Peptides against a protein of PDB entry 4U39. Designs and how they scored, part 4

Target 1, 302 residues: chain A of PDB entry 4U39
Amino acid sequence: SIKVIGVGGGGNNAVNRMIENEVQGVEYIAVNTDAQALNLSKAEVKMQIGAKLTRGLGAGANPEVGKKAAEESKEQIEEALKGADMVFVTAGMGGGTGTGAAPVIAQIAKDLGALTVGVVTRPFTFEGRKRQLQAAGGISAMKEAVDTLIVIPNDRILEIVDKNTPMLEAFREADNVLRQGVQGISDLIATPGLINLDFADVKTIMSNKGSALMGIGIATGENRAAEAAKKAISSPLLEAAIDGAQGVLMNITGGTNLSLYEVQEAADIVASASDQDVNMIFGSVINENLKDEIVVTVIATG

## One batch from the design tools (peptide; made by RFdiffusion4, then SolubleMPNN)

Design b1_p13_7_s1
Fold by OpenDDE base, seed 4:
Structure b1_p13_7_s1 (fold): chain B 302 residues (1-302), chain A 13 residues (1-13)
Amino acid sequence: as target 1 above (302 residues)
Amino acid sequence: SKKVVERLLVKPK
């Protein structure tokens, strides 16, 4: 089974966005130290952590409280994650709960033998230096606790949105990018396409790879596959070019009109931008909601 | 173009 665990406010908002977009084949778990925020989760499984420590009042933006809250609730987390083949741990780094608890939860998932993938955000620069420093510590701890860690630099989201975009919309966009990161992987396993991957293929690319970068490309029209692939490999979300990656996981998602030729064209573009010795795997997914759009998601590991 | 990247994050309508 595939489980997605949202940790703290940002992680829970991402999980809500996944549920609202009907991401299939995954079980959703919401984790928080704030009981009121947790009640707003759409997840089927809701877990309050650190109930003794925090009394449901949250972590006070302190990562040490988030960590201790997850440690207090270790047995409950183990029970909720038991039997998962794959666990996505999603969180916004820089806060109390997400930054502190997500590494502990990830380690629990890994110790249970699940393929553990972190999908996390760095805070926006406008959230202040304290959040960035806390996020750096949380990201470092996540990197040790996961098989693969996808880090989304939120400031790069500001390059792609309007300059007048309200702060609240920028956070909603970060939640959507977290959704795309999880869905781009989970759909390869859970959703039939023209080219299917098994869990073993994904495990080969993602097991013990450390940090990963994600690029996304969307296009429409006659050259949509090529355009989507070119956008994915040049995505602002990529902090580096994909040419230095040891592994590449690619998802080509389209509507019912997605052709095998378009899948091949997209794959060839990503392969040509990658090292010759790269271990590249690609899958295709059919999503009727995309109609005439193609979405290419690239995850570069190593 | 910036406009093309903006669409990447937007839900398909």
Scores: peptide ipSAE 0.005, ipTM 0.353, DockQ to the pose 0.037
Fold by OpenDDE base, seed 2:
Structure b1_p13_7_s1 (fold): chain B 302 residues (1-302), chain A 13 residues (1-13)
Amino acid sequence: as target 1 above (302 residues)
Amino acid sequence: SKKVVERLLVKPK
């Protein structure tokens, strides 16, 4: 089974976005120290952590409170994760609950023998230096606790949104990028396409790989596959080129008109931008909602 | 939305 755990406010917003986009074949778990925020989750499983420590009032933006809250609730987290083959831990880093609890939850998942993937955001620079420093500590702790850690730099989202984009839309886009990171992997296993991957393929690329970068590409029209692939490998979300990556996981998602030629064309572009010795796996997914769109997701590991 | 993801991928010239 695949489980997605949203940790704290940002992680739970991402989980809500996944549910709203009907991401298939995954079980959703919402984790928070704030009981009121947790009630707004759309997840089937809602877990309040650190009930004794916080009394449901949240972590007060303190990562140590988030950590202790997850430690207090360890047995409940273990029970909720039991029997998972894969666990996604999603969080917005820089806050209290997400930053502190996500590494603890990830370690619990890993200790249970699940393939544990972190999908987290760095805070925007405008959220201030304190959030950036807390996020750096949380990301460091996540690296030790996961098999693969996808880090989304929120400041790169500002390069792609209009300068006049409201702050709330920038956060909604961060939630959407978190969704794309989870869905780009989970769909390869759970959703039929032209080329299906199994869990063993994904495990080979993601097991004990450490940091990962994600690129996304979307295009339409006659050259949509090539354009989407080129956009993915040049994505602002990639803090570095995919050159030098030890592994590449590629998802090519299209509508019912997605051709095998388009899949091959996109895969060839990503392979050509990767090292010759890279372990690349790619899958295709059919999403009837995309119609004329192709979405290419690239995850570079190592 | 389609527009947001297209924007996410286009390096501003």
Scores: peptide ipSAE 0.005, ipTM 0.360, DockQ to the pose 0.027; fails the geometry check
Fold by OpenDDE base, seed 1:
Structure b1_p13_7_s1 (fold): chain B 302 residues (1-302), chain A 13 residues (1-13)
Amino acid sequence: as target 1 above (302 residues)
Amino acid sequence: SKKVVERLLVKPK
């Protein structure tokens, strides 16, 4: 089974966005120290952590409170994650609960033998230096606790949205990019396409790889596959080029009109941008909601 | 070096 665990406010917002977009074949768990915020989650499983420590009042933007809250609730987290083959841990780094609890939850998932993937955001620069420093500490702890850690730099989202985009919409786009990171992997396993991957294939690319970069490209029209692939490998979300990656995981998602030629064209573009000795796997996914759109997700590991 | 694009066509069993 695949489980997605949203940790703290940002992680729970991302999980809500995944549920709203009908991401299939996954179980959703919402975790928070704030009981009132947790009640607003759309997840089927809702877990309050650190009830004794916080009394449901949240972590006060302190990562040490988030960490201790997850440690207090370790047995409950173990029970909720038991029997998962894969666990996605999603959080907005820089806060109290997400920054402190996500590494603890990831370690619990890894100790249970699940393929553990972190999908996390760095805070926007406008959220202040304190949040950036807290996020850096949380990301460091996540790297030790996961098999693969996808880090999304929120400041790079500002390069793909209009400059007049309201702050609330920029946060919604961060939640959407977290959704795309999880869905880009989970759909390769759970959703049929022209080329299906199994869990073992994904595990070969993602097991014990540490940091990963994600690129996303979306296009329509006659050259949509090539354009989407080019956008993915040149994505502002990539802090570095995909050259030098030890592994590449590629998702090519399209509507019912997605052709094998388009899948091949997109895969050849990503392969051409990658090292000759890279272990590249790719899958295709059919999503009837995309109609004439193609979405290419590239995850570079190693 | 042949870029080993392992196209794993996993047919759903």
Scores: peptide ipSAE 0.008, ipTM 0.441, DockQ to the pose 0.237; fails the geometry check
Fold by OpenDDE base, seed 3:
Structure b1_p13_7_s1 (fold): chain B 302 residues (1-302), chain A 13 residues (1-13)
Amino acid sequence: as target 1 above (302 residues)
Amino acid sequence: SKKVVERLLVKPK
């Protein structure tokens, strides 16, 4: 089974966005120290952590409180994650609960033998230096606790959005990128396509790889496959080129009109931008909601 | 909206 655990405010917003986009074949868990915020989750499983420590009043933007809250609730987290083959841990780094609890939850998932993938955001620079420093500590702890850690730099989202984009829309976009990171992997396992991958294929690319980079590309029209692939490998979300990656996981998602030729064309572009010795695995997904769009997601590991 | 998803994935020209 695949489980997605959203940790703290940002993680829970990402999980809500996944549910709203009908991401299939995953079980959703919302974790928070704030009981009022947790009640707004759409997840089937809602877990309040650190009830004794926080009394449901949240972590006060303190990562040490988030950490201790997860430690207090370890047995509950273990029971919720038990029997998962794969666990996605999603959080916004820089806060109290997400930053402190996500590494503890990830370690619990890994110790249970699940393939543990972190999908987290770095805070925007405008959130201030304190959040950036807290995020750096949380990301470091996540790297040790996961098989693969995808880090989304929120400041790169500002390069993509219009300068007049409201701050609330920039946060919604960060939640959407977290959704795309989880869905881009989970769909390869859970959603039928022209080329299906198994869990063993994904595990080969993601097991004990440490940091990963994610690129996303979307296009329409006659050259949509090639354009989407080129956008994915040149994505602002990539802090470095995919050149030098030891492993590449590629998702090619299209509507019912997605052709095998388009899948091959997109795969060839990503392969040509990667090292010759790269372990590249690609799958295709059919999403009826995309109509004429192709979405290419590239995850570079190693 | 379609426009928001396109904006996230396309480098501004």
Scores: peptide ipSAE 0.000, ipTM 0.343, DockQ to the pose 0.028; fails the geometry check

## One batch from the design tools (peptide; made by RFdiffusion4, then SolubleMPNN)

Design b1_p14_1_s4
Fold by OpenDDE base, seed 3:
Structure b1_p14_1_s4 (fold): chain B 302 residues (1-302), chain A 14 residues (1-14)
Amino acid sequence: as target 1 above (302 residues)
Amino acid sequence: MKIKYFHVGKAPRS
């Protein structure tokens, strides 16, 4: 089974966005120290952690409280993650609960033998230096606790959105990018009607790889496949080029008019931008709602 | 390069 665990406010917002987008074949778990915030989750499984420590009042933006809350609730987390083949741990870094609890939860998932993937955000620079410093510590702890860690630098989202985009919409876009990171992988393994997949290849690409980079490209028109692929490999979300990656996961999602030629064209572009010895897996997904759009998601590991 | 192609069925909405 595949489980997605949202940790703290940002992680729970991302999980809500995944549920709203009907991401299939995954079980959703919401974790928080704030009982009121947790009640707003759309997840089937809601877990309050650190009930004794926090009394449901949250972590007060303190990562040490988030960590201790997860440690207090270790047995409950273990039971919720039990039997998962894969666990996505999603969080907004820089806060109390997400920053402190996500590494503990990730370690629990890994110790249970699940393929453990972190999908986390760095805070925007405007959230202040304290959030950035807390996030750096949380990201460092996540690297040790996961098989693969995708880090989304929120400041790079500001390069994709209009300059007049309200702050609230910038956070919603961060939640959407977290969704795209999880869905880009989960659709490859969990979508009904999947053919010719080897889950062992996913494990090979993602197991003990440390940091990963994610690029997203969206395009329409006659050259949409090539344009989407080019945008993905040059995405502002990529902190580096993918040419040094040991592994690449590629998802090509289009409408009912997605052709095999377009899939091949996009795959060839990503392959040409990758190392000659890269292990690349790619799949195509049909989403009837995309109409004329193609979405290319690239995850580079190693 | 090792390339593995697979087809994913109908994706969810949006």
Scores: peptide ipSAE 0.017, ipTM 0.556, DockQ to the pose 0.081
Fold by OpenDDE base, seed 1:
Structure b1_p14_1_s4 (fold): chain B 302 residues (1-302), chain A 14 residues (1-14)
Amino acid sequence: as target 1 above (302 residues)
Amino acid sequence: MKIKYFHVGKAPRS
C-alpha cells in the first residue's frame, strides 16, 4: 500500500489538496499537535501526536516540541504505517510540528521497511529568518531519515505565479506543487497490472538517493509535449540541472487526446537532458479534466 | 476526476 502522511499545518493543507484532486491509490493520514487544526483535515485517518506534551495546543513553532510529540506517539505512528510499501511524508518546513515531527515519522517508516519519500517545502523568504533556519535543520534531519527527499523552494513558486498573487494563493500553490510531487510518483505505481513497471523499479530509482529535484512543465498547442518537457527540465523549481541525475521519474499527464508520439517525444527530451546512463522511468496518465493541456513532472534522483 | 493510466515504461538510455 501507499500512504501519504501530512505533518503539521502545511502537510495537512497539502493532503487536503490531494484529496480535493482525487489522487487515487493512496491512503491519507493527517498528523498534527494542534487538535483544532487536525479537525479541519479531510484525511480519513487523523492522528494527534504529543497529546501529553502539548495538550492539543500545538508545538508553538518549536521543532523540538514537534520532534518530542512524534517520539511520544511512536507506537501509534508505527501502527498507522504498518504494511505500507511506500510512505510519502509531506510537510511545510519551518514550523514547529512539520519540521520536528516529519523526520521522526520518516525514520519510523524507513525502519518498517517502506520506501520513504519526503516531499517538503522551504518557507518563503517573507516568512522570516527564524522559519528559514528551522527549515534548514528539519531538511537536514529529513535527508537522514528518508530514501529520497524532494525539497520545493517556495520562493521559486513566485517565479511561476503572477506578481499580484495574494499570499494565501501563494501558499495554495505550494500545496499544489506538493500534490504534483506526490501524484507524479504515486500515479506511476497506483495502477498495478496496467503498468509493466514493478515497484522494484521505483525502489531502484528512489532507495537511498538522498536529495531529489522536481521540475514541472505545462503547455498547450501543437508542440505541447515537447514544450512541457522543456519547461519541466528548465523549471524554476529545479535548484540545479538534471544532467548529473542517475535516476529520473517522469510523469506525462494529458487529456484523452494525449498520443503515444507525444509521450515518446517528451520522454526523449527528458532523457537527452539527463545522464547518459540514467535509469529513467516514465508514465503516462489520462486526466479527463485536461483538454489541450499537458503536464510534465520530472523528479531527478542521485 | 477520472485518471486513467495507459502507458508506463522505461525510457531507452541515451
Scores: peptide ipSAE 0.019, ipTM 0.551, DockQ to the pose 0.360; fails the geometry check
Fold by OpenDDE base, seed 2:
Structure b1_p14_1_s4 (fold): chain B 302 residues (1-302), chain A 14 residues (1-14)
Amino acid sequence: as target 1 above (302 residues)
Amino acid sequence: MKIKYFHVGKAPRS
């Protein structure tokens, strides 16, 4: 089974966005120290952590409180994650709960033998230096606790959205990018395809790989596949080029008019931008809500 | 380059 665990406010917003977008084949778990915020989760499983420590009032933007809250609730987290083959841990880093609890939850998942993937955001620069420093500490702890860690630099989202985008929409876009990171992988495993993906191969690409980069490209028109692929490999979300990556996961999503030629063209572009010895897994997904758009998601590991 | 899998699936996305 695949489990997605949203940790703290940002992680739970991302989980809500995943549920709203009908990300299939995954079980959703919402974790928070704030009981009121947790009640707003759409996840089937809602877990309040650190009930004794915080009394449901949240972590007060302190990562140490988030950490201790997860440690207090370790047995409950273990029970909720038990039997998962894969666990996605999603969080907005820089806060109290997400920053502190996500590494603890990830370690619990890893200790249970699940393939553990972190999908987290760095805060926007405008959220201030304190959040950036807290996020850096949390990301460092996540690296030790996961098999693969996808880090989304929120400031790079400002390069892909309109300059006039309201701050609230920039946060929604961060939640959407978290969704795309999870869904880009989960669809490869959970969505029935013409060629079934072996989970063992995903595990080979993602197991003990440390940091991963994610690129997204969207395009329309006659060359949409090539354009989307080029945008993905040159995405502002990529902190580095993918040419040194030992593993690549590629998701090509289109409407009902997505052709095998377009899928091949996009795959060839990503492959050509990757290391010659790269292990690449690619999948195509039909989304009936996409009209003329192709979305390419690239996750580079190693 | 080892391209291992070509996975074609349908997922509802809203």
Scores: peptide ipSAE 0.019, ipTM 0.541, DockQ to the pose 0.105; fails the geometry check
Fold by OpenDDE base, seed 4:
Structure b1_p14_1_s4 (fold): chain B 302 residues (1-302), chain A 14 residues (1-14)
Amino acid sequence: as target 1 above (302 residues)
Amino acid sequence: MKIKYFHVGKAPRS
């Protein structure tokens, strides 16, 4: 089974976005120290952590409170994650709960033997230096606690949205990028297809890989597959080129008109941008909601 | 390059 655990405000917003986009084949868990915020979650499983420590009043933007809250609730987290083959831990780094609790939750998932993937954001520069420093500490702790860590640099989202985008919409876009990172991987495993990936192979590519990069490309029109693939490998979300990556996971998602030729064309572009000895797993997914769009998601590891 | 796996999945989503 695949579990997606959203930790704190940003993680829970991302989980809500996943549910709203009908990401299939995953169980959703919302975790927070703020009981009021947790009540707004659409997740089936809602877990308040650190009830004794925080009394449901949140972590006060303190990562140490978030950490201690997860430690207090360890047994509950273990029970919620038990039997998962794969666990996605999603959070916004820089806050109290997400920054402090996400590494603890990830370690619990890893200790249970799940393939543990972190999908987290760095705060925007406008959130201030304190959040950036807290995020750096949380990301460092996440790297030790996960098999693979995808870090989304929120400032790079500003390169793909209008400059007049309201702050609230920039956060919504961050939630959407987190969704795309989780969905891009989960669809390859959980979506029934003509040829299913062996989970053991995904595990081989993602186990103990440390930091991973994510690129996303979206296109429409006659050359949409090639354009989407080119956008993915040159995505502002990539902090580096994928040419040095030892592993690549590629998702090509399109509408019902997605052709095998388009899948091959996109895969060839990503392959050509990768190391010659790269271990590449690619999949194609039909999503009826995309209509004429193609979405290419590239996860580069190693 | 070792292209190991080709997955074809359908996610009907409303």
Scores: peptide ipSAE 0.032, ipTM 0.650, DockQ to the pose 0.103; fails the geometry check

Design b1_p14_7_s4
Fold by OpenDDE base, seed 5:
Structure b1_p14_7_s4 (fold): chain B 302 residues (1-302), chain A 14 residues (1-14)
Amino acid sequence: as target 1 above (302 residues)
Amino acid sequence: SAFDAKKKKVVILK
């Protein structure tokens, strides 16, 4: 089974966005120290952590409180994650709960033998230096606790949205990018396409790889596959070029009109931009909601 | 890898 665990406010917002987009083949768990915020989750499983420590009042933007809250609730987290083959841990780094609890939860998932993938955001620079410093500590702890950690730099989202985009919409786009990171991997396993991957294929690319970067490209029209692939490898979310990555996982998602030629064209573009010795695995997914769009997701590891 | 080194540099510089 695949489980997605959203940790703290940002993680829970991302999980809500995944549920709203009908991401299939995954079980959703919402975790928070704030009981009121947790009540707004759409997840089937809702877990309040650190009830004794926080009394449901949240972590006060302190990562140490988030950590201790997850430690207090360890047995409950273990029970909720038990039997998962794969666990996605999603969080917005820089806050109290997400920053502190996500590494603890990830370690629990890993200790249970699940392929553990972190999908996390760095805060926007405008959220202030304190959040950036807390996020750096949380990301460091996540790297040790996961098989692969996808880090989304929120400041790079500002390069892909309109300059007039309100701050609240920039946060919604961060939640959407977290969704795309989870879905881009989970669909390769859970959703049939033209080229199917199994869990073992994904495990080969993602096991013990440390930090990863994600690129996304979306296009329509006659050259949509090539355009989507070019956008993915040049994505502002890729803080480094994919050249020299040890592993690349690629998802090519399209509507029912997705051709094998388009899949091959997109894969060849990503391969040509990658190192010759890269372990590249690609899958295709059919999503009827995309109609004329192609979405290329590239995850570079190593 | 060169990619890991680039990632590590980005993490260190921010």
Scores: peptide ipSAE 0.022, ipTM 0.447, DockQ to the pose 0.031
Fold by OpenDDE base, seed 2:
Structure b1_p14_7_s4 (fold): chain B 302 residues (1-302), chain A 14 residues (1-14)
Amino acid sequence: as target 1 above (302 residues)
Amino acid sequence: SAFDAKKKKVVILK
């Protein structure tokens, strides 16, 4: 089974966005120290952590409280994760709960033998230096606790949205990019396409790979496959070019009109931008909601 | 890896 755990406010917003976009074949778990925020989760499983420590009042933006809250609730987390083959741990780094609890939850998942993938954001620069420093500590702890850690730099989201985009919409786009990071992997396993991958393929690319970067490209029209692939490999979310990556996981998602030619064209572009010795795997997914759009997601590891 | 070194360099430059 595949489980997605949203940890703290940002992680739970991302999980809500996944549920709203009908991401299939995954079980959703919402984790928070704030009981009021947790009640707003759309996840079937809702877990309050650190009930004794916080009394449901949240972590006060302190990562040490988030850590201790997850440690207090270790047995409950283990029970909720038991029997998962794969666990996604999603969080916004820089806060209290997400930054502190996500590494603990990830370690619990890994110790249970699940393929453990972190999908996390760095805070925007405008959230201030304290959040950036807390996020750096949380990301460091996540790297030790996961098989692969996808790090999304929120400041790079500002390069793909309109300059006049309200702050609230920039946060919604961060939640959407977290969704795309989870869905781009989970759909390869759970959702039928033209080229399906199994869990063993994904495990080969993602096991013990450390930090990863994600690129996303979306396009329409006659050259949509090539354009989407080019946008993915040049994505602002890729803090580095995919050259020198040890592994590349690619998802080509389209509507019912997605052709094998378009899948191959997108794959060839990503392969040409990668090292010759890269372990690259790709799958295709059919999503009827995309109509004329192609979405290419690239995850580079190593 | 070369890619890990690139990622670290970008993070340090921020």
Scores: peptide ipSAE 0.084, ipTM 0.660, DockQ to the pose 0.030
Fold by OpenDDE base, seed 4:
Structure b1_p14_7_s4 (fold): chain B 302 residues (1-302), chain A 14 residues (1-14)
Amino acid sequence: as target 1 above (302 residues)
Amino acid sequence: SAFDAKKKKVVILK
């Protein structure tokens, strides 16, 4: 089974976005120290952590409280994760709960033998230096606790949205990018396409790879496959070009009109931008909601 | 890897 755990406010907002977008083949778990915020989760499984420590009042933006809250609730987390083949741990780094609890939850998943993938955000620069410093500590702890850590730099989202985008919409876009990162991997396993991958293929690319970068490209029209692939490899979310990556996982998602030719064209573009010795695995997914759109997701590891 | 080195530089530059 595939489990997605949203940890703290940002992680739970991302999980809500996944549920709203009908991401299939995954079980959703919402984890928070704030009981009121947790009640707003759409996840089937809702877990309050650190009930004794926090009394449901949240972590007060303190990562040490988030950590201790997850440690207090270790047995409950283990029970919720039991039998998962793959666990996504999603969080917004820089806060109390997400920063502190996500590494603990990830370690629990890894110790249970699940392929453990972190999908996390760095805070926007406007959230202030304290959040950036807390996020750096949380990301470092996540890197040790996961098989692969996808880090989304929120400041790069500002390069793909309108300059007049309200702060609230920038956070919603961060939640959407977290969704795209999880879905871009989970769909390769759970959703039929023209080229299906198994869990073993994904495990080969993602096991013990440390930090990863993600690029996303979306396009429509006659050259949509090539355009989506080019946008993915040049995505602002890719803080480094995919050249020199040891592994590349590629998802090519389209509507019911996605052709094998378009899949091949997109794969060839990503391969041509990658090192000659790269271990590249690609899958295709059919999503009826995309209609005429193609979405290319690239995850680069190494 | 060269990619890991690039990632590390970007993380350090922030």
Scores: peptide ipSAE 0.034, ipTM 0.579, DockQ to the pose 0.031
Fold by OpenDDE base, seed 1:
Structure b1_p14_7_s4 (fold): chain B 302 residues (1-302), chain A 14 residues (1-14)
Amino acid sequence: as target 1 above (302 residues)
Amino acid sequence: SAFDAKKKKVVILK
């Protein structure tokens, strides 16, 4: 089974966005120290952590409170994660609960033998230096606790949105990019396509790889596959070129009109931009909600 | 890895 755990406010907003977009084949778990915020989650499983420590009042933007809250609730987290083959841990880094609890939850998942993937954001620079420093500590702790850690730099979202985009919409786009990171992997396992991957294929690319980067490309029209692939490998979310990655996981998602030729064209573009010795695995997904769009997701590991 | 070292350098693919 695949489980997605949203940790703290940002992680739970991302989980809500995943549920709203009908991401299939995954179980959703919302984790928070704030009981009022947790009640607003759309997840089937809602877990309050650190009830004794916090009394449901949240972590006060302190990562040490988030950490201790997850440690207090270790047994409940273990029971919620039991029997998962894969666990996604999603959080906005820089806060209290997400920054402190996500590494603890990830370690619990890994100790249970699940393929553990972190999908996390760095805060925007405008959120201030304190959040950036807390996020750096949380990301370092996540890197040690996961098999793969996808880090989304929120400041790079400002390069893909309009300059007049309200701050609230920039946070919604961060939630959407977290969704795309989880869905781009989970759909390769859970959703049929022209080229299906198994869990063993994904595990080969993602097991014990440390930090990863994600690129996303979306296009329409006659050259949509090539354009989407080019956008994915040049994505502002890729803080580095995919050249020198040890592993590449690629998702080519399209509507019912997606052709095998388009899948191959997209894969060839990503392969040509990758190192010759790269272990590249690609799958295709059919999403009936995509009419003329192709979405290419690239995850570079190593 | 070489990639992990590159992650610290924003390479704008032109």
Scores: peptide ipSAE 0.022, ipTM 0.468, DockQ to the pose 0.036

